# Ledger of designs, part 101: peptides against a protein of PDB entry 3PUK

Target 1, 227 residues: chain A of PDB entry 3PUK
Amino acid sequence: ERGLKSVVWRKIKTAVFDDCRKEGEWKIMLLDEFTTKLLSSCCKMTDLLEEGITVIENIYKNREPVRQMKALYFISPTPKSVDCFLRDFGSKSEKKYKAAYIYFTDFCPDSLFNKIKASCSKSIRRCKEINISFIPQESQVYTLDVPDAFYYCYSPDPSNASRKEVVMEAMAEQIVTVCATLDENPGVRYKSKPLDNASKLAQLVEKKLEDYYKIDEKGLIKGKTQS

## One batch from the design tools (peptide; made by RFdiffusion4, then SolubleMPNN)

Design b2_p12_7_s1 (from b2_p12_7, 8 letters changed)
Fold by OpenDDE base, seed 5:
Structure b2_p12_7_s1 (fold): chain B 227 residues (1-227), chain A 12 residues (1-12)
Amino acid sequence: as target 1 above (227 residues)
Amino acid sequence: MEIDWKYEEYKK
């Protein structure tokens, strides 16, 4: 079936596994909370084995060193995940793995990237961003992973206005990654009543879509596709 | 093995 799950898997296969593949080489894959959910939604362990992954480890957990093997980090660009990575490679004498391939699910802030570069650059073979920050549920359905989104979007407390904006920005970014994954630039439709949340989110998505296609790899402006 | 830092160029 050519559903959203299949599209996501193909994107990950191309952007991550094909990018770092070496014939006959096995890697350990490190996942965080989001990427665990993501991969669980679109592939099986057997699929990962076929891509040269011998074991999957949780980046947040304590792990024994396997110094002869390279590690594939498929993680979100968060301070928590980055800090865990840094712990694995921060000490020259205590590197957990032979080398690292890092693939972020979204844009990595310069502050985090610079922190990685300053401490672990010699251990990193690849560091790339892919645009997959959503969970495919079925052919036409996806979910977003934004902590406390429900609370802040529907909080009547004016003191939460700033936090609400942050949450909406995060949601908009994830929606754009869906569009990018599908190679779509849709017109955004929304229900404006009773709250203006949908309108605000739609505006953010439209803006971010415009920005994304202006700075895409091809440098082309993609016209609107059907919603 | 060659370190690929093309990421920096992409970020700019």
Scores: peptide ipSAE 0.018, ipTM 0.492, DockQ to the pose 0.240; fails the geometry check
Fold by OpenDDE base, seed 4:
Structure b2_p12_7_s1 (fold): chain B 227 residues (1-227), chain A 12 residues (1-12)
Amino acid sequence: as target 1 above (227 residues)
Amino acid sequence: MEIDWKYEEYKK
């Protein structure tokens, strides 16, 4: 399964970079606060270079004109970002860039769009709304397939004590398999209150991790990879 | 949702 970050990057690549790509052409890319975080979360500078981006600039900062280059604006549809764009192209005689490709991370309100249209429509070669309004995070939360886990873990019936133990063992085993798949030997954190279920599970996981990583394929002991 | 705007669309 592909991580969320890679999925988001592929979406951006297809929706933004492939959309405005011209062979042999380099662009300057303008980012705002949100899109800076977004791209930082799912790609590297080398990836952007491969997509024909020569330099990245912060849209909020004062920038020197590069009138021979086209600009790729990957920005949120906010008044602040739009105002910065307008400053770049608002003057007919003092455009900062040759032309603009605008990609909004979300729906652009008509008020903002009309403002852009009224001021610098001739400078815009492409305008597109994409639906990426979140910062991708790799999943660190897994659901476990242990039948009736909830019931037995929280059952007040003492007769379920033995079954609870079996369920806890099964959950711990699955967690270890996840760690093994990720090649991780983590420290285990838990909330101990109000019930001790989390503590018990944590202890089982720790024990099983220790057993699993006692001897690796080369006879080495794998230490803790994270806390 | 993705919306594509071509150059001619903003000139209207």
Scores: peptide ipSAE 0.023, ipTM 0.516, DockQ to the pose 0.082; fails the geometry check
Fold by OpenDDE base, seed 3:
Structure b2_p12_7_s1 (fold): chain B 227 residues (1-227), chain A 12 residues (1-12)
Amino acid sequence: as target 1 above (227 residues)
Amino acid sequence: MEIDWKYEEYKK
C-alpha cells in the first residue's frame, strides 16, 4: 500500500482515464512539467499502458503530427500549457492530432477556458477539471509546486507584497486539493510566530475549504463533453 | 517519447 500515492493514482484513474477510455483505442498523452512529476510520483509506464496510453509527449516540445490518433492532455491550467495546446489545434492544416481530451489539474480560469473555446472547441471531445495540484512524496507526505514561494513569503521587500499574496493563494489552493483528494475537511493548525505567514495561509485554506465543499454539495462541475 | 519514471529526475 502506497498510501497517498495510491489515493492520487485512483483519483486520476477515475477522473481521467475511466472518463475517456474506449475499449481498443490508444491515445497519445501530453504532459507538462507538473503533471510529469505528478504521474512519475504515483504510477509506472506499465500502468499508463494499461489505461490505453501508447506514448507520452512533452507539451512544451515540438512534436510531429500523429493525425490518426486522439490526444489526452493532462496539464496544468496555466497560460503556457494552454498556449502549447492551442498551437496543436490552431489551424485546420496544422492539427497535430485527431481530437483532444483535456484534463486540468486544477480550476481553469474563465479567461483561459474562453480562449480555448474560441479557438478550437470543435476539436475538443472533453474538458474537465480534476483538482489535483500537489505531488505525493510518501504515504503521508506531499509537496507544493509554487514557483518562488520561499522568496516571496520571506522577502523583506515591501514591493513583493502583491506577489506574496499570489503565492499564498496558490499554496492554499494546492492544500485544498490535498484535502479534497483525501476526502477530508480538517481543522487547520498553525504556529503564528515569528511571522504571520502561517496565520494568513491558514485563513486562506479555511476559506477555500469552505467554498470547495459548498460547491461540491451542489454537484457543480465545470466541463464540456462532445461525442 | 518514453520516459523513465523516476521522480528524482523531474525535481527542480
Scores: peptide ipSAE 0.011, ipTM 0.353, DockQ to the pose 0.026
Fold by OpenDDE base, seed 1:
Structure b2_p12_7_s1 (fold): chain B 227 residues (1-227), chain A 12 residues (1-12)
Amino acid sequence: as target 1 above (227 residues)
Amino acid sequence: MEIDWKYEEYKK
């Protein structure tokens, strides 16, 4: 099936599982709220077993140490998720796992990265960003995980204008990750009424797409995909 | 210990 779910799964398989795969080795996988939803949308537990994952744990919960096993962290680059990771490896004597592979779903801010590097660098075997910040629902349908987006976008209160802009930027970033995942540079279409939200979001997406494809791995400017 | 800090290379 050539749906968005299969494309997302293939990207995760290549960027995460193939990247850290070692023959005969099982890993514990740690997920946060977003990545739990993401994996649930595009794969089954049997698929994860085939990729060498023995058990899945929630990063926010207290977990028993398994010091003989390596851990695969597939998490969002948030202070909450990073803090939980740091608790697992922050003390030399109290490491929960043998080592860590960490894969972020989006760009990790330098402040968070430096915090990890300063405290846990010796425990990390791999650290990578994979740029998947959306949930595939159907073959051509996805959802964005932006908390309070509905509230701020449709709030009539002018005091929420600054927060609305932040939400719009976050939504635009997630849309760009969809385009990147599909390897497309589409023309953006929107419905202008009843609010200008769609127009503003479209402009942000177009700008971010231009920036993304200018800085891609080969420095190649990808032309607009003809719909 | 092969620390593959490819992340540092990606941000450079």
Scores: peptide ipSAE 0.018, ipTM 0.496, DockQ to the pose 0.221; fails the geometry check

Design b2_p12_7_s2 (from b2_p12_7, 8 letters changed)
Fold by OpenDDE base, seed 5:
Structure b2_p12_7_s2 (fold): chain B 227 residues (1-227), chain A 12 residues (1-12)
Amino acid sequence: as target 1 above (227 residues)
Amino acid sequence: MEIDWKYKEYKK
């Protein structure tokens, strides 16, 4: 049975592990807070071993150099995670690993990307964006990771309106990421009462879905699926 | 986070 967890794992396997796979080569994998949760939700350590990962390290923690091994960074495109990466490779004499493969779970802003390129380009073998910004729970259940989403979505303070919009945009983007991962264009269903948050979010999702399929890699307009 | 559907790739 193809549960969401399995789909996510297959996506990661294809987009990340297969992309950087070299026969006989072991890598150290660096994870951040989000990707730790993500991988823990859809795979086991044994699965990672099969993909050539010898150890998993937390990117936020101090780590001893293993200069003979390449590192696979599976991280979110945040300043915090990027800064940690830069610390690993910022100094030529103090590179923690032999080289880096970077896979971002979402869009990496050009500013961050250029910063990485400018400082560590020689150490980077691969840098790619994948679209997995959600945590699978069950076959048809996922959770979003948007900081302060609860607070702003339910805040009665009008001064938070702008921030609420930002949060909803982020949530919508993550939902679209789920759809992209599942290769679906679902009809959006929601309960609008008592607040209009669900309706607004649904509208954002619909819009972003349209945009996604209009400009997808295949250039195909996919009809709505029932899910 | 903002999703850009145009994938970015860097190889070296």
Scores: peptide ipSAE 0.022, ipTM 0.592, DockQ to the pose 0.117
Fold by OpenDDE base, seed 2:
Structure b2_p12_7_s2 (fold): chain B 227 residues (1-227), chain A 12 residues (1-12)
Amino acid sequence: as target 1 above (227 residues)
Amino acid sequence: MEIDWKYKEYKK
């Protein structure tokens, strides 16, 4: 069985580093909270050096300009991360880097995408969605990055019902990214609890898997695999 | 939520 960490790293290497690689060129890589955890889980700094990254920076922090170098943004498609990017390139006089390559870990909403294009198109050399929204922990174990998931999923307060649905939707989406990364379409199984949360989540995952493999990366329909 | 699973690409 393939280690999940190695699979994730290979995916990132192919989808991100190989995609923007130029011989002899070094880049600064900008990470957000999620991608920091993601890369930390599946690679070392030496691995990044081999991929042409000279230094990694936190996108949320104030940074000094390095105008002679291009920047690789590996970030989540969130308003917070996008806003930080826009601050780096929003003004010609305030450009922090020579140019930008942007790789989103998940689907970028059209509103955010259009906002980026409208303000920073001249600075962007590449923009792509990678679809990796989970953290590999063990050989076949992963964790999800869904804030307050535990609180809302198990809250007895009915006022949290809508938020619970949002959280479950986000969890389902991230689980699908695991399947996509592993190139699997598994049958979903779960253990029953006093609450029907597991069943609901399973249904969401199944639905999203079906939608994903109807129009996957190669436009192929993939049958169910063992899980 | 409508999910577009197609990669969005912008190249210049």
Scores: peptide ipSAE 0.020, ipTM 0.580, DockQ to the pose 0.112
Fold by OpenDDE base, seed 1:
Structure b2_p12_7_s2 (fold): chain B 227 residues (1-227), chain A 12 residues (1-12)
Amino acid sequence: as target 1 above (227 residues)
Amino acid sequence: MEIDWKYKEYKK
């Protein structure tokens, strides 16, 4: 029924909530656009309450300080989300919360990470990347969050070729996060179309899967799973 | 792949 949603929730519970859990302690959770959609797709407010979240706030909005409470940031590694975080903790006198736990949904670029480290390191108790960059829809269905993907992938304009490649790579990365979440290394199948976008995407996914498992399993290549 | 950074140790 909801196999993928359950798997995603279990991963978030283990990687985020269990990681920063303290008995009897409540936290404020800060979400961005992507993580709002992600959590809405795989859990209920009651589930978050059970994990020690008292209230959910949008990181992009101006918020009143609650200096006695710790904050759990579950956000994407984007300049916009990071800038909002920095505004919360950039000044000692103006910090909005007691401390921060930050969990990124994907790899955080070194430039953004260094910016955080330089300005807010004393306020951060934990920083972690948890490779989840897709939205579960059904038991085996998910949605990719790649802006302008449709426009560039189906554009007949040759001038968009470079942008198309960037979009394809982003899509491939998100597909790999699904495989990682499910602990699968599947054979990639596709249906060919005139622009051969599916073939290109399949090749990128295969390459990224190989790289992922080589790194994650200490150089061991996981055998292909039969799906 | 998960990467963990510890900036400051916190006591449970």
Scores: peptide ipSAE 0.024, ipTM 0.563, DockQ to the pose 0.104
Fold by OpenDDE base, seed 4:
Structure b2_p12_7_s2 (fold): chain B 227 residues (1-227), chain A 12 residues (1-12)
Amino acid sequence: as target 1 above (227 residues)
Amino acid sequence: MEIDWKYKEYKK
């Protein structure tokens, strides 16, 4: 069995680095909080160097322009990360980099996409949505990046019900990315608890898995696997 | 599933 970390790295290598690779070209790579954790979990700096990355920068930090270099943005499709990107390229006269390759870890909402389009579309050489929105911890362990998930999922306050649903939706989406990465369509198992959060999440995951495989790149509906 | 945005109208 292949470890989850190696699978994730291979997917990133194929979907991101191989996609934008040009012979003899070095890029600066911009990461956000999630992708920093993601790459840290599945690769080393030497691996990134081999993929043509000369330096890694935090997208949230102020950075000096490197106008002669193209930038590889490997970021989550969040307002915060997108806003930072826009600051890099929003000004016609003060672009920080020569051009941008953008790879989102998940579906980018139309609102964010349109914002990018309106501000700096000419600077973008490539823009893709990949499907890796989890952090591999071990061969069979991953971590979801859903802020305040615990708080809302276990909140007894009924006023948080809507937010709880949003959180569960996000969790389900990330779980599906794990399945997609592993090329699995698992039967979901859960342990029932008083709040029945696990059951709700399981249902969401199953629904999203069905939707995912209906529109899979291969156009195949994969049967259930054990996981 | 990966979406290639090269076919989207994201450039002006």
Scores: peptide ipSAE 0.025, ipTM 0.598, DockQ to the pose 0.138

Design b2_p12_7_s3 (from b2_p12_7, 6 letters changed)
Fold by OpenDDE base, seed 5:
Structure b2_p12_7_s3 (fold): chain B 227 residues (1-227), chain A 12 residues (1-12)
Amino acid sequence: as target 1 above (227 residues)
Amino acid sequence: MEIDHKYSEYKK
């Protein structure tokens, strides 16, 4: 059974671990809240050891320097995670690690990217976006990580309309990453509700899928696949 | 700093 978990793990292995692998080299891996959940859902510590990871550290916590080792940052492109990274490498004299490989789970905004370039470019060996922003739950089930999504989507307060749109956009992006991971361009189906949230989300997903496959890695427009 | 080619083009 090609479970979603195995597909996600294979993608991470190929896009992250194989990409920065050096023979005989061990790395420290830094995770944030999302990537901790992501890896916990699709692999074991023994799997990470096999990929050359000696220690997993939480990027948000204070950590002792290990200046002789390179660090693999598998993190979300958020100000919080990026700021934690910058603290590790912002000072020439106080670098926590020898060098950094950065893999973002999604699109990194230019503002964050420029901030990284301006302060830590010399310490970064690799920077890549891998487009995985969901948690595999079962073979055909995944969960999204959008804070307060339930609250805003079902809020009766019209003042939350703008926030609802932001949440819908974030959810749509994560759904597209699932499709990208599975290499699928599905026909989107939904059940309409009184608030029509499902319809709005479906429209956003469909639009983003179209945009994604117009500029995919192969430069091809992928036809519709199974729904 | 090595940036993925696709990423580099996207950031232009």
Scores: peptide ipSAE 0.035, ipTM 0.598, DockQ to the pose 0.343
Fold by OpenDDE base, seed 4:
Structure b2_p12_7_s3 (fold): chain B 227 residues (1-227), chain A 12 residues (1-12)
Amino acid sequence: as target 1 above (227 residues)
Amino acid sequence: MEIDHKYSEYKK
């Protein structure tokens, strides 16, 4: 059994680095908060150097232009990260890098994508979505990047119900990315407590797994696996 | 595993 970290790294290597690799070309890599954590969890700087990354920059920070180099954006599809990207390429005068390769950790909403397309079309060499929106902690443990998940999931306040649903969906989506990364379609198990959160999340995960495998680009429809 | 449809759409 390969550890989750190794699997995640291998996926990133194939989906991101191999995809944009050009012989002899070095890139600047831009990371956001999530992808910083993600890469930190499954690789070292030396690994990134081997993949043709010369330096890593935080997308949220002001950065000096390096106009002779292409940039690899490995970022989450969030307004914050997208806005930072747009500041890098939004105008000719603001163009910080030679060109951009964009890899989103999850589905990029059409609104954000269209915004990028409208503003930076000529600067983008690649724009892909990969399904890695979790942080591997150990061989069989991962964490999710869902802010305030605990608060909303366990809030007894009915006014938080809508947000709770959003959080649950986000969690379910990220869990599905784990399954996708591992190429698994597991039966979901949960423990019921006073709140039905676990049951609801399980149902969401199952539904999303079904949807995912139906639309899998590899055309793979898998039955339930034991995991 | 990977979704490339956005890139394809972008190229249009």
Scores: peptide ipSAE 0.024, ipTM 0.582, DockQ to the pose 0.139; fails the geometry check
Fold by OpenDDE base, seed 2:
Structure b2_p12_7_s3 (fold): chain B 227 residues (1-227), chain A 12 residues (1-12)
Amino acid sequence: as target 1 above (227 residues)
Amino acid sequence: MEIDHKYSEYKK
C-alpha cells in the first residue's frame, strides 16, 4: 500500500483517465514540468498504458503532428503550459492532434481560460480542473511546488513582503488540494516561534478549507476532522 | 466542449 501515493493515483485515475476513456482508443498524453513529477511519484509507465496512453510527450518540446490521435493534456494552469497548448491547436491547418482533453491541476484563471476558449474551443472535448497541486513522497509526506518559497518566507528584506504573501497563498492553496485529495478537513496545528510565518500560513489554510468545504465534491458540507 | 470546475469552487 502506497498510502498518499495510491490515493493520488486513484484520484487521477478517476478524475482524468476514467473521464476521457474510450474503449479501444489510445491517446497521446502531454505533460508539463509539474505533472511529470506528479505522475512519476505515483505511477509507472505500465499504469499509464493500462489507462490508454500510448506515449507521453513534453508539452514544452517541439513535437511532430499526430493528427489522427487525440491528445490528453494533463497540465498546470500556467501561461507557459497554456501557450504551448495553444500552439498545438492555434490554426486549423497546424493542429497537431485530432482533439484535446484538458485537465488542469488547479484553478485556471479566467484570462487563460478565455484565451483557450476563444482560439481552440472547437478542438477541446473536455476541460476540467482536478485540484492536485502537490507531490506525494511517502504515506504521510508530500512536497509543494512553490518556487522560491524558502527564500521569500525567510527573507529579511521588506521589499519581499508582497512576494512572501503570494508564496504563502500558493502554499495554502496546495495544502488544500492535499486535504481535498484525502477528503479531509483537518484542524491546523503549527509552531509559532520564532517567526509568525506558520501562523499566517495556518490562517490561510483554515480560511481556504472553510471556503472549499462549503461545497465538497459531493455537494456536501464536511465538518472538521482530526489530523 | 465540456467544462467542469468541480474542484475549483474554493477559488470562485
Scores: peptide ipSAE 0.040, ipTM 0.581, DockQ to the pose 0.514
Fold by OpenDDE base, seed 1:
Order: C-alpha cells, then sequence, then structure tokens
Structure b2_p12_7_s3 (fold): chain B 227 residues (1-227), chain A 12 residues (1-12)
C-alpha cells in the first residue's frame, strides 16, 4: 500500500510542480511555516531539486532579490503570508523576482485575493488553490494544524464555547482535505467519551464531505467508500 | 494570471 506521505507528495507534484514546470528552468521556492512542515513530512531536498527548485526561502525572512529568476510561492492563505508576498511584488521598484507562481494550500478569502489582484496582478503567472491542509505522519496517520485546538476543545470554561465551534469547523475542513487527497468518501467513526467533541466533529466532517462531492469536477455525488 | 479554484469549491 502506498503510504499517506507518498500520496500527498504525488498530489503536490501534480498540482504544483507539474503545473508550473518549464524544461531547463529553475525557480526559487518560498515557503511559510505550514508548508515548510508539509514538505518536510513528505519529500526530501533532492526531490525538490528534481522538480526544478534551486533554493528554498522562508517567506517571513528578509531575502536578497534575484530579479532574473521566477519565484514559486507555496503558502497558506493567511494575512501574514500574503503580506510578505505583497512586499516582494507590491511595487515595480521593489520586485524581488522576475515573476510569481502562487499556490495556496486552501481556499483564499476574497479579501486577500483582491489585495493581491489590486497590487501585483501583472507579476503573477499562476494563482491556484490546492486542497491540502494537513501534515502526514505515517501511512495512516496525519496531524492537523489548528492553533490551540486542544485548549478550546477540552476547556471547562463555558465562555470558550464559541471558540470551540470555530476550532471544530477548522478541523473538519482539514479532515475533508485528507479525504479529497485520498479520493475517499468514508463513513466517519469516533469515540464519544469523555466529551461529545468527537460526535460534533464527525457530523461536521460528514456534512462537508457531502458538500464537497456534490460539486466535484464531475458534478456527481460519490458514494460512501469502505474505510 | 491563471486562476484555478478546483480544490476549493466546497467552501463556496
Amino acid sequence: as target 1 above (227 residues)
Amino acid sequence: MEIDHKYSEYKK
């Protein structure tokens, strides 16, 4: 069986690297905190070299301009990452690279997308959203990137109820990205004790799976798979 | 600029 890591790598290779690859062309790749962890979990530097990446840079750090090279931004759709991108291409005089390819790990809100279009649309060759918002650990294990999820889900303070709901929505969205990556529509199983968190999360996941497959590329609802 | 939202449609 192909492990989850290999499936994730194949998805990234197809959705990102194959999409922007030009024969003989090298690119600089910009990563944020999440995508650094993601790529580290499923590939080696040698794999990235084979895909035409000459160097990896952290988008949050100050970087020297390389104006003759194109840049591949593989980043999360956050204000912090987008702001860093805008600093690289926000003005003609401040362009650090020749052009940009942008691949977001999830849905980019219209507010962020509009900021990008308004300031540097001419510098962008590609702007795509890929549905990978999790980190593979083992063949059948993954982790979610939801800040303070443990705190809010297990907080005894009733004042955190609204925050708990937001966290559960975020977790459900990331779980759906796993299912989409694996091309699965599973039945959801959970352990109910000691709290009802697992039950609530399961319901959210099931709803989001239905929504996802109803509007997939074929316009058909995929039946439940064995899992 | 080429825009592809293929994998994000479930959030619309």
Scores: peptide ipSAE 0.040, ipTM 0.582, DockQ to the pose 0.515

